# Ledger of designs, part 11: peptides against a protein of PDB entry 6UG1

Target 1, 304 residues: chain A of PDB entry 6UG1
Amino acid sequence: SNEERKRRKYFHMLYLVCLMVHGFIRNEWINSKRLSRKLSNLVPEKVFELLHPQKDEELPLRSTRKLLDGLKKCMELWQKHWKITKKYDNVGLYMRTWKEIEMSANNKRKFKTLKRSDFLRAVSKGHGDPDISVQGFVAMLRACNVNARLIMSCQPPDFTNMKIDTSLNGNNAYKDMVKYPIFWCEVWDKFSKKWITVDPVNLKTIEQVRLHSKLAPKGVACCERNMLRYVIAYDRKYGCRDVTRRYAQWMNSKVRKRRITKDDFGEKWFRKVITALHHRKRTKIDDYEDQYFFQRDESEGIPD
Target 2, 301 residues: chain A of PDB entry 6UG1 as posed
Amino acid sequence: SNEERKRRKYFHMLYLVCLMVHGFIRNEWINSKRLSRKLSNLVPEKVFELLHPQKDEELPLRSTRKLLDGLKKCMELWQKHWKITKKYDNEGLYMRTWKEIEMSANNKRKFKTLKRSDFLRAVSKGHGDPDISVQGFVAMLRACNVNARLIMSCQPPDFTNMKIDTSLNAYKDMVKYPIFWCEVWDKFSKKWITVDPVNLKTIEQVRLHSKLAPKGVACCERNMLRYVIAYDRKYGCRDVTRRYAQWMNSKVRKRRITKDDFGEKWFRKVITALHHRKRTKIDDYEDQYFFRRDESEGIPD

## One batch from the design tools (peptide; aimed at target 1 R7)

Design b1_p10_8_s1 (made by RFdiffusion4, then SolubleMPNN; from b1_p10_8, 6 letters changed)
Fold by OpenDDE base, seed 5:
Structure b1_p10_8_s1 (fold): chain B 304 residues (1-304), chain A 10 residues (1-10)
Amino acid sequence: as target 1 above (304 residues)
Amino acid sequence: DEVEELLKKF
């Protein structure tokens, strides 16, 4: 019905706000001074120097290469620190079906919210799910004074899916779900004036995204619980930015149709949510990023 | 409240 379509749209909006607030809170927790002091001790001086290379005036690319090598070594150090990767209890923060939401409303099961103290302990011990591990990696880079962002691919239920029964009955559903990450890292390269994408846990990859990312879900089975729609960046100064354009090859033709921002009302609403979570002034880094997004939008063109 | 139930899932 039209009423069910409205209900699913409003529930999607509410769920998206809850996810974005969760990302904001986790971003505050990883700024913990106590955690920072512990995690800085994991990074030896030689790796710290690679994270903070001098500007090569002859060839700025040499400085970028040092930063990339430093980030690679940080991923190796993080793997050594992380002792236990827990599975998600269910689907974690991956996309739920409408049926799973309805069934979960009927189940009075008290979900045990992870407290800040438990999170800090989990990161410090190297024991937790992949999301806690990525968040801890961002905390380690921030402890080394790196301009690292926490990236969250927000997975609200698909309001464009009007089917009641999407029984995701596949035995491989968990493997397909976790094939691509929900959380990752971005690091500012002050030499190239670009964000470097880092997945320290899932794909264990570093990339300089131009047109497409390795972190973008591919294939029907992977997209059932991980649909690239809302990639939100949380920086060390409590900035909040939509960075979906970086990771979406087909923003205009495919991704926009699955977002609340497909219409002017949704665009204005989503901008208000971003603005409410954005607690810093604009910087030259935002100018370089917006210029990159503009060039990416022009190069994709308007969908026919 | 569906919001409070959702917040309890995080």
Scores: peptide ipSAE 0.021, ipTM 0.713, DockQ to the pose 0.088
OpenDDE base, seeds 1, 2, 3, 4: peptide ipSAE 0.019, 0.029, 0.020, 0.020; ipTM 0.689, 0.727, 0.654, 0.693; seed 2 fails the geometry check

Design b1_p10_8_s2 (made by RFdiffusion4, then SolubleMPNN; from b1_p10_8, 6 letters changed)
Fold by OpenDDE base, seed 3:
Parts: structure tokens; C-alpha cells; sequence
Structure b1_p10_8_s2 (fold): chain B 304 residues (1-304), chain A 10 residues (1-10)
């Protein structure tokens, strides 16, 4: 019905705000001074120097290569620190079906809120789910004075799915769900004027995204619980930015149709949510990023 | 806190 379409749209909006605020809160927690002091001790001086290379005036690419080597070594150090990767409770922050949401409304499942103290302890011990591990990695880079962002792929229920039964095909194993991350890292390269993508936990990869990312979900089974629609970046100064354009090859043709921002009301609403979560002034880094997004929109073209 | 509680109501 038209009423059910409205209900699913409003529920998607509410769920999206909740996810975006969760990302904001986790980004605040990883700025803990106590955690920063502990995690800085994991990075030896020689790796710190690679994270902060001098500007090579002859070949700026040499400075970028040093930064990339420093980030690779930080991933290796992080793997040594992290002792236990827990499975998610149920589906974690991956996308739920409408049927799962309706059933969960009836079942007062005590979602265990992870307290800030328990999170800081989990990161310090190297014990937790993959999301806690990625968040801790961002905290370690920030402890080394690296301009690292926490990235969150927000997975609200699909309001474009109007099926009554939205049960997943029985073959959607936990393995297919977790094949691609929900959280990752971006690092600012001051030499190339670009964001470097880092997945320290899942795919264990470092990328300079051009047209596509390895972090973008591929295949039906993986996309059932991980649909690239809202990739939100949280920086060390409490900035909040939509960076979906970086990771979406087909933003205009495919992704936009599955976002609340497909209409003017949704665009204005989503801009208000971003503005409410953005607690810093604009910088030249934001100008370089917006220029890159503009060039990516022109290169994709307007969908016919 | 309230929004993590809201996320729990879903």
C-alpha cells in the first residue's frame, strides 16, 4: 500500500539517524586521551617517522610512498595487538530485513549497550568485534597525530523493498555478510591532496580510490546485508561528511535511487542531519574533497 | 545514550 511505503520510508529515516549518531558517539570515544596514550606506545619511532615524511619537493610521490609504508606497518602492528576478534551479536550493524525488524519489535531483545568504559577496555586489550577493532585502529593513528577519519557504511533497512516477506535466501551465511566491512579508515595524504582508504581488519588493504573500491560490496549474497548507500566520514575534529561518492561507482544511476536523497524533501532532511553532526569549520581539505566528488559526478555523467 | 536505546527498540 501507499501507507506501507510511507511507513518504511519514515522508519528508514529514523534508523539512519540512529546509525549516524552511533558513528558520531564512537568517533568521540576514540578521541579518549587515556586511550591515545596507550595506543601511541604501540607505534615505534621509525614507524612514526614514516607516517610524517618530509615533503619531497622533487618527487612528492616519494613522500606518499613513505606514508603508505607507515600505514602498512601500522596495520601489521595492529594485527599483533588484536588478540581476539569476536563474532557479531546476530547481524551487528549490517542491514536487517523488514521481517527481522517486525519480529524484533515483538521481542524485547536486550541489546547489550557497550558502555564507553567497556569499549576503551576492549580496544586496550585487543578484544572485540571487527567494528571495535577498526575504531581502535583509527584511535591509534590519531594517537600518532595522523589525520585519520572513521568511516561508517550505514545500513538502514531498504525502503525501496516493498515485499511483505523480506526473508533472505537461506544461503546467506555469516561469511557472506562479513565479506565486506561496515567500518573502515581514511587517512589524509597532504602530498597528493587525497584521502587514502584503509581497511585494517577485514580485507587488510590500503587503497587510493580512483573509480571503484575493493570495499564496495559485490554479489547478491553480500549485498543483501551490505548495501552501499550512506558512507559517512567522522574526523578527529568532529567533522561529519557524506563520502558515498568515493566508494559508489554508480552513484547517479544506481545508488541515488536507494537513498532518502532521491527527492528534494529527503535531500534537505539529510543535509540537516549532516549539519547537526558536523561540529567544525570548513577547511581546504574539504575543498579538495568536494572538487574530487564534482569530477567524479561529471565523469559518471547524468544517467540516461 | 538515548539514540543507542532507540537503536535497541528496532
Amino acid sequence: as target 1 above (304 residues)
Amino acid sequence: EEIEELLKKF
Scores: peptide ipSAE 0.029, ipTM 0.736, DockQ to the pose 0.083
OpenDDE base, seeds 1, 2, 4, 5: peptide ipSAE 0.023, 0.024, 0.023, 0.027; ipTM 0.711, 0.728, 0.712, 0.729

Design b1_p10_8_s3 (made by RFdiffusion4, then SolubleMPNN; from b1_p10_8, 6 letters changed)
Fold by OpenDDE base, seed 5:
Structure b1_p10_8_s3 (fold): chain B 304 residues (1-304), chain A 10 residues (1-10)
Amino acid sequence: as target 1 above (304 residues)
Amino acid sequence: EEVEELLKKF
């Protein structure tokens, strides 16, 4: 019905705000001075120097290569620190079906929210789920004065799915769900004027995204619980930016149709949510990023 | 707090 369409759109908007605020709170927690002092001790001086290379005036690419090598070594150090990767409770922050949401509303089971103290302890010990691990990795890079962003792929329920029963047919294996990450890292390269993508936990990859990312979900089974729609970046200065354009190959033709921003009302609303979570002034880094997004929109074109 | 309560209702 039209009423069920409105209900699902509204619930998607509410769920999206809750996810985006969760990302904001986790981004604040990883700025903990106590955690920073502990995690900086994991990075030896030689690796710190690679994270902060001098500008090579002859070939700026040499400086980028040093930064990439430093990030690779940080990923290796993080794997040594992280002792226990816990499975997610149920589906974690992956996308729920409408049926799962309805069943959860009937089940008075209070979700145990992880307290800040428990999060800081989990990161310090190297014990937790993959999301806590990625968040801790971003905290370690920030402890080394690296301009690292926490990236969150927000997975609200699909308001474009109007089926009554949205139960997934069969054992959608936990393996297919977790094949692609929900959280990752971006690092600012001051030499190339670009963001470097880092997945330290899932795919264990470093990428300079041009047209597409390895972190973008591919295949039907993976997309059932992980649809790339709202990739939100939280920086060390409490900036909040939509970076979906980086990771979406087909933003205009495919991704936009699954977003609340498909219409002018949704675009204005979503811009208001981003603005409410954005606690810093604009910088030249934002100018370079917006120029890159503009060039990507021109290169994709308008869908026929 | 309110957001944690909202997240507990889901």
Scores: peptide ipSAE 0.026, ipTM 0.731, DockQ to the pose 0.086
OpenDDE base, seeds 1, 2, 3, 4: peptide ipSAE 0.022, 0.028, 0.020, 0.022; ipTM 0.708, 0.737, 0.689, 0.712; seeds 2, 3 fail the geometry check

Design b1_p10_8_s4 (made by RFdiffusion4, then SolubleMPNN; from b1_p10_8, 5 letters changed)
Fold by OpenDDE base, seed 5:
Structure b1_p10_8_s4 (fold): chain B 304 residues (1-304), chain A 10 residues (1-10)
Amino acid sequence: as target 1 above (304 residues)
Amino acid sequence: EEVQELLEKF
């Protein structure tokens, strides 16, 4: 019905705000001075120097290569620190079906929310789920004065799915769900004027995204619980930015149709949510990023 | 807190 379409749209909006605020809170927690002092001790001086290379005036690419090598070594150090990767409770922050949401509303089971103290302890010990691990990795890079962003792929329920029963047919294996990450890292390269993508936990990859990312979900089974729609970046200065354009190959033709921003009302609403979570002034880094997004929109074109 | 309560209500 039209009423069920409205209900699912509004529920999607509410769920999206809750996810985006969760990302904001986790981004605040990883700025903990106590955690920073502990995690900086994991990075030896030689690796710190690679994270902060001098500008090579002859070939700026040499400085970028040093930064990439420093990030690779940080990823290796993080793997040594992280002792226990826990499975997610149920589906974690992956996308739920409408049936799962309805069943959860009937089950008065309070979700045990992880307290700040428990999060800081989990990161310090190297014990937790993959999301806690990625968040801790961003905290370690920030402890080394690296301009690292926490990236969150927000997975609200699909308001474009109007089926009554949205139960996934069969054992959608936990393996297909976790094949692609929900959280990752971006690092600012001051030499190339670009964001470097880092997945330290899932795919264990460093990428300079041009047209597409390895972190973008591919295949039907993976997309059932992980649809790339709202990739939100949280920086060390409490900036909040939509970076979906980086990771979406087909933003205009495919991704936009699955977003609340498909219409002017949704675009204005979503811009208001981003603005409410954005606690810093604009910088030249934002100008370079917006120029890159503009060039990506021109290169994709308008869908026929 | 409120966002946690909202997430717990879902």
Scores: peptide ipSAE 0.027, ipTM 0.749, DockQ to the pose 0.086
OpenDDE base, seeds 1, 2, 3, 4: peptide ipSAE 0.022, 0.028, 0.024, 0.023; ipTM 0.707, 0.754, 0.743, 0.727; seed 2 fails the geometry check

## One batch from the design tools (peptide; aimed at target 1 I25 A276)

Design b1_p11_1 (made by RFdiffusion4)
Pose (drawn by RFdiffusion4):
Structure b1_p11_1 (pose): chain A 301 residues (1-169, 173-304), chain P 11 residues (1-11)
Amino acid sequence: as target 2 above (301 residues)
Amino acid sequence: SEKIIENAMEF
């Protein structure tokens, strides 16, 4: 019914707001001073110097390379620090079906509250699922004074799914691509470097294509790329989906609430509500990248 | 955070 259609749109908006806000608060917890100081001693002087390279006037590229080596070394040592990698209970934060949600609302059960202290204890011990692991990785980079963002792919239920059944055809297929990952700023190439230290274990300077965007019909059942939100040290919140969307204006727009005007205005209201800093020059360099990327997409196939 | 959610759902 048209009524159920409207409810799905609203609940989608509601669930999305909650997800984005959780990203906001979790990013706050990541900045914890007590935790940062402990995680900093995990980084040797050699690697620390690689993470803060000197300005090379003649060839800025060398500086970028040193940072990449440093990022690689950090990924490696983080693989060692993280001793216990859990499985997501049930579905984790991957996209759920309307049926699944309705049923979760029905069954209330018992849920162990988490809070901030338990999160900190888990990151210091090295015990958690991949979300906790990558988030902790970002906290470590920040303790070393690198401009690290936390990236979250918000996966609210699909408001474009009109079906009354909503059934699907595997765990391995869900976890192929991450919900959480990292970005680090390169002051020499003036670009954001994408880092996934837990799932794909890769570092990529995304230009026009990214390894992180999910592919194949089976994998996209639980992970439909729509809202890629970046949170930074100074409490910025930016929609960074353009970096990770091969067909943003075609394929992805149809799945976002921003396809109509009311939707874009509302979404902007939330981003602004979550962006608690003023505009820096880096924001401009990023907007320039997005503009060029937006104009290079062109006609679809 | 609760205020953000509340304000975000005002139309």

Design b1_p11_1_s1 (made by RFdiffusion4, then SolubleMPNN; from b1_p11_1, 5 letters changed)
Fold by OpenDDE base, seed 3:
Structure b1_p11_1_s1 (fold): chain B 304 residues (1-304), chain A 11 residues (1-11)
Amino acid sequence: as target 1 above (304 residues)
Amino acid sequence: AQKIIEEALKF
């Protein structure tokens, strides 16, 4: 019905705000001074120097290569620190079906809300789910004075799916779900004027995204619980930015149709949510990023 | 957090 379509759109909006606020709170927690002091001790001086290379005036690419090598070594150090990767409770922050949402409204499943103290302990011990691990990796880079962002792929229920039964095929559901990350890292390269994408936990990859990312979900089974629609960046200064354009090859033709921002009301609403979560002034880094997004929109073209 | 949710839901 038209009423059920409105209900699913409203519930998607509410769920999206809750996810974006969760990302904001986790970004605040990883700025803990106590955690920063502990995690800085994991990074040897030689690795710190690679994270902060001198500007090569002859070949700026040499400075970028040093930064990339420093980030690779940080991923290796992080793997040594992290002792236990826990499975997600149920589906974690991956996308739920409408059936699962309706059934969960009846079941008072006490979501065990992880307290800030428990999170800081989990990161310090190297024990937790993949999301806690990525968040801890961002905290380690920030402890080394690296301009690292926490990236969150927000997975609200699909308001474009009007099926009553949205049951998923069960056999490999968890393996297919966790094939691609929900959280990752971006690092500012001051030499190339670009963000470097880092997945330290899932795919264990570093990339300079051009037209497509390795982190973008591929295949029907993986996209059932992980649809790239709302990729939100949280920086060390409490900036909040929509960076979906970086990771979406087909933003205009495919991704926009599955976002609340497909209409003028949804665009204005989503801009208000971003503005409410953005607690810093604009910088030249934002200008370089917006220029990159503009060039990506021009290169995709307007869908006919 | 709650204020941001409340402001976002007023629309």
Scores: peptide ipSAE 0.031, ipTM 0.753, DockQ to the pose 0.800
OpenDDE base, seeds 1, 2, 4, 5: peptide ipSAE 0.030, 0.027, 0.030, 0.028; ipTM 0.753, 0.729, 0.747, 0.733; seed 2 fails the geometry check

Design b1_p11_1_s2 (made by RFdiffusion4, then SolubleMPNN; from b1_p11_1, 6 letters changed)
Fold by OpenDDE base, seed 3:
Structure b1_p11_1_s2 (fold): chain B 304 residues (1-304), chain A 11 residues (1-11)
Amino acid sequence: as target 1 above (304 residues)
Amino acid sequence: ADEIIKEALEF
């Protein structure tokens, strides 16, 4: 019905705000001065120097290579620190079906809210789910004065799915669900004027995204619980930015149709949510990023 | 958090 379409749209909006606020709160928690002091001790001086290379004026690419080597060594140090990766409780922050949402409304499942103290302890011990691990890695880079962002792929229920039964069409094993991350890191390269993508936990990869990312979900089974639609960046200064354009190859042709921002009402609403979560002034880094997004929109073209 | 949710839902 038209009423069910409206209900699913409004529930998607509410769920999206809750996810974006969750990302904001986790980004605040990883700025803990107590955690920063502990995590800085994991990074030896020689690795710190690689994270902060001098500007090579002859070949700026040499400075970028040092930064990339420093980030690789930080991933290796993080793997040594992290002792236990817990499975998610149920599906974690991956996408739920409408049927699962309706059934969960009937079951007063006490969402075990992780307290800030328990999060800081989990990161300090190297014990937790993959999301806690990625968030802790971002905290370690920030402790080394690196301009690292926490990235969150927000997975609200699909309001474009109008099926009554939204059961998954197969054995969507836990393995297929977790094949691609929900949280990752970006690091600002001051030499190339670009964001470097870092997945320290899931795919264990560092990339400079051009047209496509390795972190973008591929295949039916993986996309059932991980649909790339809302990739939100939280920086060390409490900035909040939509960076979906970086990771979406087909933003205009495919991704936009599955976002609340497909219409003017949803675009205005989503801009208000971003503005409310963005607690810093604009910088030259935002100008370089917006220029890159503009070039990516022109290169994709208008969908026929 | 609650204020951001309220402001986002008042529209």
Scores: peptide ipSAE 0.024, ipTM 0.705, DockQ to the pose 0.803
OpenDDE base, seeds 1, 2, 4, 5: peptide ipSAE 0.022, 0.020, 0.018, 0.021; ipTM 0.702, 0.662, 0.681, 0.667

Design b1_p11_1_s3 (made by RFdiffusion4, then SolubleMPNN; from b1_p11_1, 5 letters changed)
Fold by OpenDDE base, seed 3:
Structure b1_p11_1_s3 (fold): chain B 304 residues (1-304), chain A 11 residues (1-11)
Amino acid sequence: as target 1 above (304 residues)
Amino acid sequence: AEEIIKKALEF
């Protein structure tokens, strides 16, 4: 019905705000001074020097290569620190079906809320789910004075799916779900004036995204619980930015149709949510990023 | 955070 379409749209909006606030709170927790002091000790001086290369005036690419090598070594150090990767409880922050949402409203499942103290302990011990691990990796880079962002791919229920039964085929559902990450890292390269994408946990990749990312979900089974729609960046200064354009090859033709921002009301609403979570002034880094997004929109073209 | 998601799932 038209009423059910409205209900699913409003529920998607509410769920999206809740996910974005979750990312904001986790970004605050990883700024813990106590955690920072512990995690800085994991990074040897030689690796710290690679993270902070001198500017090569002859070939700025040499400085970027040192930074990339430093980030690779940090990823290796993080793997040595992390002892236990726990499975997600149920589907974690991956996308739920409408049927699962309706059934969960009836079942008062005591979701165990992770307290800030338990999170800080989990990161310090190297014991937790992949999301806690990525968040801890961002905290380690920030402890080394690296301009690292926490990236979250928000997975609200699909308001464009009007099927009553949205049951998923069960046999490989978890493996297909976790094939691509929900959380990752970005690092500012001051030499190339670009963000470097780092997945330290899932795919264990470092990339300079051009037209497509390795982190973008591919295939029907993987996209059932992980649809790239709302990629939100949380920086060390409590900035909040929509960075979906970086990871979406087909932002205008495909991704926009599955976002609340497909209409003027949804665009204005989503801009208000971003503004409410953005607690810093604009910087030259934001200007370089917006220029890159503009060039990506021109290169995709306007869909006919 | 998880409480906010829980509260959103209780509707």
Scores: peptide ipSAE 0.031, ipTM 0.749, DockQ to the pose 0.110
OpenDDE base, seeds 1, 2, 4, 5: peptide ipSAE 0.026, 0.029, 0.030, 0.029; ipTM 0.701, 0.741, 0.744, 0.740

Design b1_p11_1_s4 (made by RFdiffusion4, then SolubleMPNN; from b1_p11_1, 5 letters changed)
Fold by OpenDDE base, seed 1:
Structure b1_p11_1_s4 (fold): chain B 304 residues (1-304), chain A 11 residues (1-11)
Amino acid sequence: as target 1 above (304 residues)
Amino acid sequence: AKEIIEKALEF
């Protein structure tokens, strides 16, 4: 019905706000001065120097290579720190079906909300789920004065799916779900004027994304619980930015159709949400990023 | 519903 379409659209909007606020709160928690002091001690001086190379005036690419080597060593140090990777409780922050949402409303399952103190303890001990691990890695880079962003792929229920039963049947459902991350890191390269993508936990990869990312979910089974639609970046200064364009090869033709921003009402509403979560002034880094997104939109073109 | 979500974002 038209009523059910409206209900699913509004529930998607509410759920998206809750996810984006969750990302904001986790970004505040990883800025903890107590955590920063502990995590800086994991990075030896030689690795710190690689994270902060001098500008090579002859070949700026040499400085980028040093930064990439520093980030690789930081991923290796992080793997040594992280002792226990817990499985997600149920589906974690991956996408729920509409049936799972309806069933969860009837079941008074008290979600154990992780407190700030428990999060800081989990990161400090190296014991937690993959999301806590990625968030802790971002905290370690920030403790080393690296301009690192927390990236969150927000997974609200698909309001474009009007099926009555949306149950996902499959024995491999968890393996397919966790194949791609929900959280990752971006690091600002001041030499190339670009964001470097870092997945320290899942794929254990570093990328300089041009047209596509390895972190973008591929295949039907993986996309059922992880649809790339809302990739939100949270910086150390409480900036909030939509960076979906970086990771979406087909933003205009495919991704936009599954976003609330497909219509003018949804675009205006989503801009209000981003503005409410964006607590810093614009910088030249935002100008370089917007220029890159513009070039990516021109290169994709308008879908036929 | 719409007005509640709009109001909840203005606070």
Scores: peptide ipSAE 0.026, ipTM 0.686, DockQ to the pose 0.156
OpenDDE base, seeds 2, 3, 4, 5: peptide ipSAE 0.025, 0.013, 0.022, 0.025; ipTM 0.697, 0.520, 0.715, 0.688; seed 3 fails the geometry check

Design b1_p11_2 (made by RFdiffusion4)
Pose (drawn by RFdiffusion4):
Structure b1_p11_2 (pose): chain A 301 residues (1-169, 173-304), chain P 11 residues (1-11)
Amino acid sequence: as target 2 above (301 residues)
Amino acid sequence: DYTELIEESME
């Protein structure tokens, strides 16, 4: 019914706002001073110097390389620090079906509250699922004074799914791509470096294609790329989906609430509500990348 | 506070 259609659109908006705000608060917890100081001693002087390379006037590229080596070394040592990698209970934060949600609302059960202290304890011990692990990795980079963003792929239920049944054909297929990952700024190449230290264990300087964007019909059942939100040290919140969307204006726009005008205005309201800093020059360099990327997409196939 | 922020966002 058209009524159920409208409810799905609203609940989608609601669940999305909650997800994005959780990203905002979790990013705040990541900045915890007490935890940052402990995680900093995990980084040797050698690697620390690689994470803060000297300006190389003749060839800025060498500085970028040193940072990449540093990022690689950090990924490695984080693989060692993280001793216990749990499985997501049930579905984690991956996209759920309308049926699954209706049924979760029906069954109230008992839910162990988490809070901030428990999160900190888990990151310091090295116990957690991949979301906690990558978030902790970002906290470590920040304790070393690197401009690290937390990236979150918000996976609200699909408001474009009109079906009354909503059934699907696997765990391994869900976890192929991450919900959480990291970006780090390169002041020499003036670009954001994408880092996934937990799932794909890769570092990529995304230009026109990215390894992180999910592929194949089966894998996209639980992970439909729509809202890639980046949170930074100074409490910025930016929609970074353009970096990770091969067909942004075609394929992805149909799945976002921003396809109509009311949707874009509303979404902007939330981003602004979550962006608690003023514009820096880095924001301009990023907008320039997005503009060029937006104009290079062209006609679809 | 965050609940209020969510409610305001939904207005």

Design b1_p11_2_s1 (made by RFdiffusion4, then SolubleMPNN; from b1_p11_2, 6 letters changed)
Fold by OpenDDE base, seed 2:
Structure b1_p11_2_s1 (fold): chain B 304 residues (1-304), chain A 11 residues (1-11)
Amino acid sequence: as target 1 above (304 residues)
Amino acid sequence: SYEKLIEELLK
């Protein structure tokens, strides 16, 4: 019905705000000075120097290579620190079906929200789910004065799915779900004027995204619980930015159709949400990023 | 509170 379409759109919006606020809160928690002091001790001086290379005036690419090597070594150090990767209790922050939402509303399951103290202890001990691990990795890089962003792929229920039954049948549902991350890291490369994508936990990869990312879900089974629609970046200064354009190959033709921003009302609403979560002034880094997004939009073209 | 922010964003 038209009513069910409106209900699903509204619930998608509500769920998206809750996810984006969750990302904001986690980004605040990883700025903990107590955690920073502990995590900085994991990074030896030689690795710190690689994270902060001098500008090579002859070949700026040499400086980028040092930064990439430093980030690789940080991933290795993080693997040594992280002792226990917990499975998600259910689907974590991956996308739920409409049926699962309805069933969960009927089941008064007290979701035990992780407290800030428990989070900080989990990161400090190296015991937690993959999301906590990624968030801790971002905290470690920030402790080393790296301009690292927490990236969150927000997975609200698909308001464009109007099926009554949206149950997912499959024995491998968890494996397919966790094939791609929900949280990752971006690091600013001051030499190339680009964000470097870092997945320290899931794919254990570092990439300089041009047209597509390895972190973008591919295949039907993976996309059922991880649909790339809202990739939100949270920086150390409480900036909040939509960076979906980086990771979406087909932003205009495919991804936009699955976003609330497909219409002017949704675009204006989503801008209000971003603005409410964006607590810093614009910088030249944002200008370089917006220029890159513009070039990517032009290069994709307008879908016919 | 985050609740007030959510209420403001849903209006």
Scores: peptide ipSAE 0.038, ipTM 0.790, DockQ to the pose 0.791
OpenDDE base, seeds 1, 3, 4, 5: peptide ipSAE 0.026, 0.037, 0.036, 0.034; ipTM 0.720, 0.784, 0.784, 0.776

